# Ledger of designs, part 326: peptides against a protein of PDB entry 9GMZ

Target 1, 343 residues: chain A of PDB entry 9GMZ
Amino acid sequence: TGFPLELLTRPATERLAYFENYTVAHPRLKEVYEILMRTIAEPAGASFIFVYGASGVGKTTLRLRVEQKLTELALPKLESDRARVPVVGIEAIAPESRYFNWKEYYTRALITLEEPLIDHKFDYGVRGISRDNFGKINVESKVVAPALRRALENALIHRHPDVFFVDEAQHFGKVASGYKLQDQLDCLKSLANMTGILHCLLGTYELLTFRNLSGQLSRRSVDIHFRRYCADSPEDVQAFKSVLLTFQQHLPLAETPNLVDHWEYFYERTLGCIGTLKDWLKRVLSDALDREATTITLKDLQKRALSVAQCQKMFKEIQEGERQLSETEADVQNLRSALGLGA

## One batch from the design tools (peptide; made by RFdiffusion4, then SolubleMPNN)

Design b2_p30_7_s2 (from b2_p30_7, 12 letters changed)
Fold by OpenDDE base, seed 2:
Structure b2_p30_7_s2 (fold): chain B 343 residues (1-343), chain A 30 residues (1-30)
Amino acid sequence: as target 1 above (343 residues)
Amino acid sequence: SDLEAQLARAEAALERARASENLEEPEVGL
């Protein structure tokens, strides 16, 4: 089924919003979604889930969809437990300095966890945290990071989310010279252990540095690789074409554009990353709607495509991440062979 | 797909939850 045909009579803003809100349930997203949902339901003593993959693969889409599902599943229980928040999701911000800003992280986490609409007032036991007249948390600049951490620990314990999501989690890896990435991991591990809340870190392949340092975390972490589609796999090419077909059907235009015939060009400029593809199509759709165009042309696509230089940079970052994973798999096979365990 | 239908339901549930929360008068709390 395509888009609702009634959208063709609606304002451009409504047509664009439809496409922005539309999510293609592509095979890799479905697979990772199912693994993640099962892992959240049955963490088996895990304190962390790592979801890593290329920039623009769709990690944020995955997070938002899991947040929605966990919220839906919690709704019947939220009537009886008004203090509970089913899920918390934040984005880790790239530090302006050479070190991760924990104060900002804790502040954002508190603000997100304590949405204005939560009836049950929680006393954080920390001076300089207040709610405004709209119920929004305000954190005074004088509040120190250790106090904010305690406030967050208490809030997480009280609100008891099924999972705490941190998107762009590779930004925890940005440590000042002389600091260890291990100290950041130990801080996160301590927060998860003190609260009993499962943490899910979503990020780029830079998140693999956390995996490599976490020889002790390996027993308490679940790894989920959100792969891009690869052009050397016939199955992945077919899945990518199917995504193009689905987007083609869900572009609210009078004439359905033939995206599938241009699949190689779409692949070249997205590297098999569906988030990148969606964002490209959003830009092109916006331009088409602004012109009151009946369809999208190849020229419209070319105008909003990532440059070859951008794609080459992104591809190098992907190849390095995929290489590190492949080496780890080979090391496991070599270890198994050396142990006399068959390959 | 079943996943798309589930996601659409969750979106609608989340919107309803947010809408119900928006109808509650903001309590001023310390």
Scores: peptide ipSAE 0.014, ipTM 0.316, DockQ to the pose 0.017; fails the geometry check
Fold by OpenDDE base, seed 4:
Structure b2_p30_7_s2 (fold): chain B 343 residues (1-343), chain A 30 residues (1-30)
Amino acid sequence: as target 1 above (343 residues)
Amino acid sequence: SDLEAQLARAEAALERARASENLEEPEVGL
């Protein structure tokens, strides 16, 4: 099973859009998806889910797939409960300043939560928040962060999403002082507690630093590690090759490229991160479509590969994150052993 | 109706999502 052959007669834009929208259901994605969906359905008193993993592992893809599934599952209920939003997802922006912009965060969250088509005009109880004739939320510049927070709390309570997603959540950690990071955690904790809405923070291993600052969140949070594929695991290598095989079948080109024979090169330049792989192939596909090529070559791949220096930097960041997790796992095992519990 | 528009956007989000639902399981068969 591959791409629809009719795409070969379609414009380059449609062919590229097909591949952009295509998702390989690879084992790590499936595992994390199942854990995340189960945790959202049965949070068991959790207020937070932390999903952490390498940059380019596929966290955004995971989020989008969960958002999709939650929306599908909610459709029958949305007919009866017109106020409900099944899921809300935002991406945290890296602050331009030394301080996280809570005003912008709350504004973006409100805009995302308040889809134009929600019939129930909710009065946010805050002056300067309005909905235009197209249903788009407009937040006046005069509205202050505490008022936006209250508006978001009220909106989250009223819309009652199954989960609130924050992608790139490591950007909360980019504050100039540990004190401000604690304040940010306390703000998020308070938002989750006041609304009763489960928050899912997706991010890089930098999210572990954020997670470790709050011993109180540990009792009310679920941790999900989205692992990359590791070349030292035969099973992970096989899974990575299977992903390459699937991608080669779904590149909308007249001739199927042989990606699998180059698996080591793909691994070297993606570090086992499937999102990085997809983005690379997307760039190469775009170049191939622009020149009306029938296939892609190793030279085409090399032209769009991440540099060795970029890969080395990314690998150091991954190794540090994996090390921190391994230490935490060892500490738990040591504690269990010391308590006379089996490992 | 705004419900039909919400359903149509949820359906269009679902259809964009379903157009993205080329969730193929990796062929396990190597």
Scores: peptide ipSAE 0.008, ipTM 0.396, DockQ to the pose 0.065
Fold by OpenDDE base, seed 1:
Structure b2_p30_7_s2 (fold): chain B 343 residues (1-343), chain A 30 residues (1-30)
Amino acid sequence: as target 1 above (343 residues)
Amino acid sequence: SDLEAQLARAEAALERARASENLEEPEVGL
C-alpha cells in the first residue's frame, strides 16, 4: 500500500512530515528489535546491553521504537504506580572538550527522567537542584558531578525504568590524555549496580573498544550486532531492493519514482545502511517539494548524495568494525578448540 | 488530575510516536 493520496493536495510541510514519520520495518530492524525487547523483558542478571553497528544503520529508529513499545506495555501499570517511568532515553553528546562531560551527562539524564509533569515531586537530597515554575528541572552551575550522580541514582531508583538507553554511546570513549577508558566504564557499571537499572548503550563499532576493556562487564552484558545489508548476500540485496520499493511507494509525489532500478547506486552511496538511505531520500523529497515537482530524478538524487570520499571513509570504518567482530569470533573458536570443546 | 495529565502525555507521546512512525513491513521487491 502506498502513501495516502490525499497528501498530494496537502501543503509541502505535511507531505514531508509524512515521509519523515514513515519507517520501513526492514528485516534487520525487526530482528534486532525482537532480540532487544526479549533481552529487556528477561535480562537474566545482565546490567548492560550493547547495540553496535554502522553509522546510519538505524540505531536511533530502533531505540525510539523500543521506547514506544515499552511505554505502551507499561500504560496499565502506570495507573497503579504513578512514580514509575517505563523507559528513559538520552543521547550522549560529543564533548566540545577532549574529555567526556559527566556533569552534562548526569544533568541531561536527570532532566529526561524527571519530566515536568511526573506526579510525585521527588526530593533529590541535593542542594541546587530545583523545579522551575513550569516543573522543569533546574540545575545550578555550582552543583558538582558527584552530587548530580547521587541525584540521578535516587531518581533512577524511585522511577525504576525497565531500561535506560544511551544513544551515541561511543562518545564515552572520548577521554583526555592520561585518563583511562576503563574508568568511564567503571563509572557506568557502578551507576547500573547502585540503581539496579538495566543500561542499553547504542553506538558505532567504536563501542566495541569500550565493551572489550572490561572482562567483568562481559559476564553482565548482552551484545546485539545491528548489521547493514551486504551486497555479497543475495538475501541482503533482495531485502535492500524491497526497502527501496517500499520507500518509492511512500514518497508523497504525483508520479512514483523508480528507485529499484537504481538499487546499485543507492547501495554505493548508503553502504546498505537504511538510516543513511532514508536521510538521503528526505533531502531529495524536500528539494522536490520546494520546486513543486511531480517526481524525483536521478539528477535530484545525485545532488543530495554523499560524496565518494564520504562513502569511502564510512566504508573503512565499517570494514574495521566488521573485521574486529570476525576476529573475536575466530578467537572464541580457537579458545573452544584449545579447551577441547568441539568446533 | 496529574494522572490524567500523565496518561494524556504518555498517550500524546505514544500518538506522536505512532504518528511519527508508521512501521510498515517492506513489500517484497520484484
Scores: peptide ipSAE 0.014, ipTM 0.413, DockQ to the pose 0.065
Fold by OpenDDE base, seed 3:
Structure b2_p30_7_s2 (fold): chain B 343 residues (1-343), chain A 30 residues (1-30)
Amino acid sequence: as target 1 above (343 residues)
Amino acid sequence: SDLEAQLARAEAALERARASENLEEPEVGL
């Protein structure tokens, strides 16, 4: 199993695009995908799903795969329901200001939900929201955040997606001094409750702060930990080596590079995060194709690797997140013991 | 027809989603 050999005669752009579009169905991705798909199908009264894990673990890949599958499953229903959007995904932007920009969030969400290709134009009852000649939503600068919220609520109800994804959702936590993170969470909770649309927040371990701040969110949320591979687990090391082997076979080069023999170096510079690994290999492949190289060398890898300082910073952030989860698991065990439920 | 245009859009969205990521299970054969 490997890349189509005909790619070796194709332009560098097609060879790179093949690898960009290739995804390894690694065990952690498959596990989280199955849990997420099941939770979306049967939310059991949940209004939120939190998917948290290290930066570069593969959360965006997970989102795209779920979006694909939900779109595929919706195809037969789109014949009868022309207003339906099966899934909506946005990325939360880091505010340039110390304050989360709700006006921008609602505008971006509305623009994403109202694709130009949707035939059924809905009137939101909000002055200053229009469509251009291409059907794209235009929001006038005079439209205030409460009006945009109402427009988004109406759009979500009308389009009735199975889930609303927010990637990089840790950016909701960037509150200025004097604002409560709780008020932002209550705002999101209110949006989910008013629309009846399930929200999935994807982000870093900073999302754990959202879970801890609202005992009311905990009752209406499902938590999914997207774990990295850990070098202290023989099973995780084997899975990581299998991912390297698969990528090795799918690099469209004349000579297959031996990535597996360098697994420790790949682990050192990715911390067991497959997204970080893919992005690294993509950069190295691009450089190799530009040079018309037959293979990838260790020197090519070293040139595009994250620095030790970057890895150390990322590792500290991971360790803090993993520690918080371990403490939470211990608290659950302590609670069970205190309730007279066996260990 | 409007339905053919809708199906073509859904198929194009599906094809973009398919083209974005070929999921192969890693061979667990070490």
Scores: peptide ipSAE 0.006, ipTM 0.361, DockQ to the pose 0.065; fails the geometry check

Design b2_p30_7_s4 (from b2_p30_7, 16 letters changed)
Fold by OpenDDE base, seed 4:
Structure b2_p30_7_s4 (fold): chain B 343 residues (1-343), chain A 30 residues (1-30)
Amino acid sequence: as target 1 above (343 residues)
Amino acid sequence: DDLLAQLARAEAALALAERSKKLTPPEVGL
């Protein structure tokens, strides 16, 4: 089934919004989704989930899809428990300074925890945090980070989300010293321990640095690798072609473009990352809609493609991350062999 | 839509397209 044909008579904004909101199903997204949903349902004493993979692999899409599903599953309970929030998701911002802004992080987390539909007034126990008539949290500039942390701890305990998502979590690592990174991890660990709320950190392979720095997090974390599609795998190539076929059917254009015949070019410029592919097609669709075009062309794709230099840089970052994981898997295997557990 | 059902439909559509050697209605734009 393609896009709703009625979109062809709709404004360009609605046509673009349809494509933006469309989630293409693909094997790696399904696999990681199932593992993540199972881990959230049965954390088995885990306090952290790490979801790592290439930039543009689709981690944000995974998060949003899990948030939607957790919300759907919680609806029957939310009718009886008006204080509950099923899931909280925030994106970590890259610090403008050499230091992560914890005040901003806690403020954004608090704002996200207050859904407008929650009639239950929560007293944060902190002066300078208020709720407006629309249910939006207002945090006064005078409120300091330790007070915001206590407010967030209390809010997480009161709202009892099944998981707290932090997208782009590698931005915690962009601090001037390894010591400050440890302090940040200890802060997150303390927040998870104090609240009893499962934390899911989604990020690039830079998130592996966090995983390796905390031997204590290792005992209470689940690791999920969101792999890209590899061109050396026939199964991965077929999955990538299937994604292209689905995208071409869901581009709200009068004439269906042939994306699949150009799969190698799409692979070259996305490195098998479906998020990168979607963002590329979104830019091309926007240009086509602005021109009132009936379809997209190879020339339209070429205008919005990542440069070869950008792809080469991204590929080096991916290869380094994949290498680090392969070494870790080999170390586990070597340890098992040394323990006499066999392969 | 269930992600599983979407994936199964996409895989079936690709397999059908490969068999027909017709991945699109007649080549338009690309």
Scores: peptide ipSAE 0.110, ipTM 0.665, DockQ to the pose 0.031
Fold by OpenDDE base, seed 5:
Structure b2_p30_7_s4 (fold): chain B 343 residues (1-343), chain A 30 residues (1-30)
Amino acid sequence: as target 1 above (343 residues)
Amino acid sequence: DDLLAQLARAEAALALAERSKKLTPPEVGL
């Protein structure tokens, strides 16, 4: 089953939006989705979930699918509890400065928790937080970060989400000193403890540095590694080819392009990261639609590919992250062996 | 589960495509 053929008569914007909104199922996404959904349902006293993996592996897609599923599962209960929000998800902004903007973070979180469509509007009792005529939150510039934090704590308690997602959470780690990073961890830990809300941080392998700084968080965290596909694994190559086949069937073009025959070139320029692959194909599709092209060519792919230098940089970052995890796995095996526990 | 059903369909489609390629002799043209 491919894309709806009716899309061929639709505007380029609708055709592109279809592909953008399309989610390819693949083994690693399924595995991480199942682990994450289980952990949210049964956190077993965890306050944090860390989901880490390569840039462009598909973490945002995972988050959005979990948010959708938690919302669908909560719908029958939301009819009786109109104050409840089943899930909240935000993206952490890369700080323009060397310092994470907590004021912006709290403001974005509050705006996301307090969608205009929620019937039961909460009054946070914070001067300079107001609602417009449409029920949208407005935060005045005079509101200080501690007041926004208190407002967010009250909002999270009142709305009681099953999980609070923070995407691109490695941006918490971009602080110039290990001390300031610890303060940020302690701030997040305090927010989770004060609200009783499970926090899920999604990010790159830079989250490992963040995770390792707090031995107290490690005891209250669940770790989920979102792996890329590896070309040295026949099973991973087969999964990657299956993703290419699915994408070629879901490109809303008159002629189905043969992506699978070029799988090595797609692997070379994506490093087995499905999000990177989707973003590449989206750019190529946009260019093809702008030209009213019937299909995608190898030249169209080459025009929008990441450079070899970009791929080499990304690959080094991946290898370092994978190495750090492999060392941890080896340490666990060595500890088990030393304890007389079988491998 | 929609994700499971999508994955199973994609794997089945790939297996069919690979079987079809093994039945077509490599075109000697490149």
Scores: peptide ipSAE 0.149, ipTM 0.692, DockQ to the pose 0.027
Fold by OpenDDE base, seed 2:
Structure b2_p30_7_s4 (fold): chain B 343 residues (1-343), chain A 30 residues (1-30)
Amino acid sequence: as target 1 above (343 residues)
Amino acid sequence: DDLLAQLARAEAALALAERSKKLTPPEVGL
């Protein structure tokens, strides 16, 4: 079933909002969703989940769908335990300096944990943390990072989420030295251990640097590779075409555009990343709606496509990440062979 | 459930569209 036909009589803003809110299901999203949901339900002593993959592969979409599902599953328990938050999701911010801003991180995490709708006012035990008349948390500028950490630890223990999501988590790695990177990891490990809350870090292949720095992390982490679709795989090409077909059916336009026939061009300019594809189609849809166009043309696509230079840069970053994973798999096979365990 | 049902619908729709294209001679270009 396509979009609701009544949208064709609605304002451009409602038509665009429909497409923005529409989530296309695709095999890789499903696979990673199922693995992630299972791992959250049964962490088996893991303190961390790493979800890594290309920029624009759909990690934020995955997070939001898991957050929605965990919230739905928790609703019956939230009626009895009004202090509980089922899930917490934040986005890590790129540091303005050579140091990660932990004060900002803890402040954002606290703000996210304290939805105004939570009737149970938790006392953080920290001076300079207050609530306004709407229950919104206010953190005074004088509050230091160690105090905010204690407040977050107490809040996470009290709210007891099933998982704490950190999107764009590669930003923890944007520090000037490997030593500082280890300190960031040890800080996160300590937070997870002190709270007993499972942490899920979502990010680019730059997260692999965290994996490689600590042989102890491998025992307490689950790794999930969110792969792009590859043009050398007939199955992946078919899945990508299915996504294009679904998108063309859900573009609220009078005439259904034939996106599937242009699949190679869509692949060239998205590298098999469905988030990149969705964002491209959003821009093109917005332009088409602004012109009161009945459909999307190839010229409309070309106007909003990523440049070849942007695609080449993104592709190099993907290839480096995929290479690092393949080397790790080869190292494991070589180790198994050397141990006489077979390939 | 919803993601699974959406996937199955998308795969079925693509298979139908590809079958339809094999049955209709290529009409002229966009």
Scores: peptide ipSAE 0.170, ipTM 0.706, DockQ to the pose 0.028
Fold by OpenDDE base, seed 3:
Structure b2_p30_7_s4 (fold): chain B 343 residues (1-343), chain A 30 residues (1-30)
Amino acid sequence: as target 1 above (343 residues)
Amino acid sequence: DDLLAQLARAEAALALAERSKKLTPPEVGL
């Protein structure tokens, strides 16, 4: 079953929006989704979940699907508990300076948690935090970071989300010293402990630095590796071809393009990252729709492909992350063997 | 649309395509 054929008579904007909103199901997304949903339901004393993987592997798609499912599961309870928020998700911003802006982080978290659709207004007990006439949170410039933290702690306790998501969480690591990184991690740990709210940090392999810096995090964290598809695995190649088959069926074009026959070129320019593939196809679809084209061609793909230099850079970053994980897995196995715990 | 139902449909479509041994993409060349 492909796209609705009625889309061929619709405006280019509606055809593009269909493809943008379409989520291709694939084995790695399912696996990580099931692990993440289970871990959120039964955190077993964990305060943190780390979800790491290549840029463009699909972490934001995973987050949005988990947020949707947690909201659906909470709907029956939200009718009786109007104070509850099922999930809160923010994106971490790269600091403009060598210092992480905690004031901005707490403000954005409060604004996201206290959306206008929440009927039950909460008093933060902090002067200079108010709601406007549209129910949006307004934070006065005079409010200091420690007061915003207390307001966020109180809001998280009162709203009691099942999880607090932080996307692009590697941006916490963009600090000038390892000491400041430890202080930031201790701040996050303290927030999770004070609120009792599970935190899920999603990001690149740079999140492994967070895992390695704190032997205390390892005791209270669950790690989830969102792997790319590897061309040396026949099963991964088959899964990648299946994703291409699904995408070609869901491109709202008059003629179905044959993406599967070009799988090697798609793999070369995406490194097995499905988010990178979707974003590429979205750009190519937009160009095709703007030209009123019946299909997409290899030339259209080439115009919007990542350059070989971009792919080589991304591949080096992936290889370094995969290497660090393989070394860590080997260290765990060596430790188990040294403890007399069988393989 | 349940993501799991979409996943199950995609897995079923893949399994059907594998059973057919003809991942003959429709002959519509790029």
Scores: peptide ipSAE 0.128, ipTM 0.662, DockQ to the pose 0.033

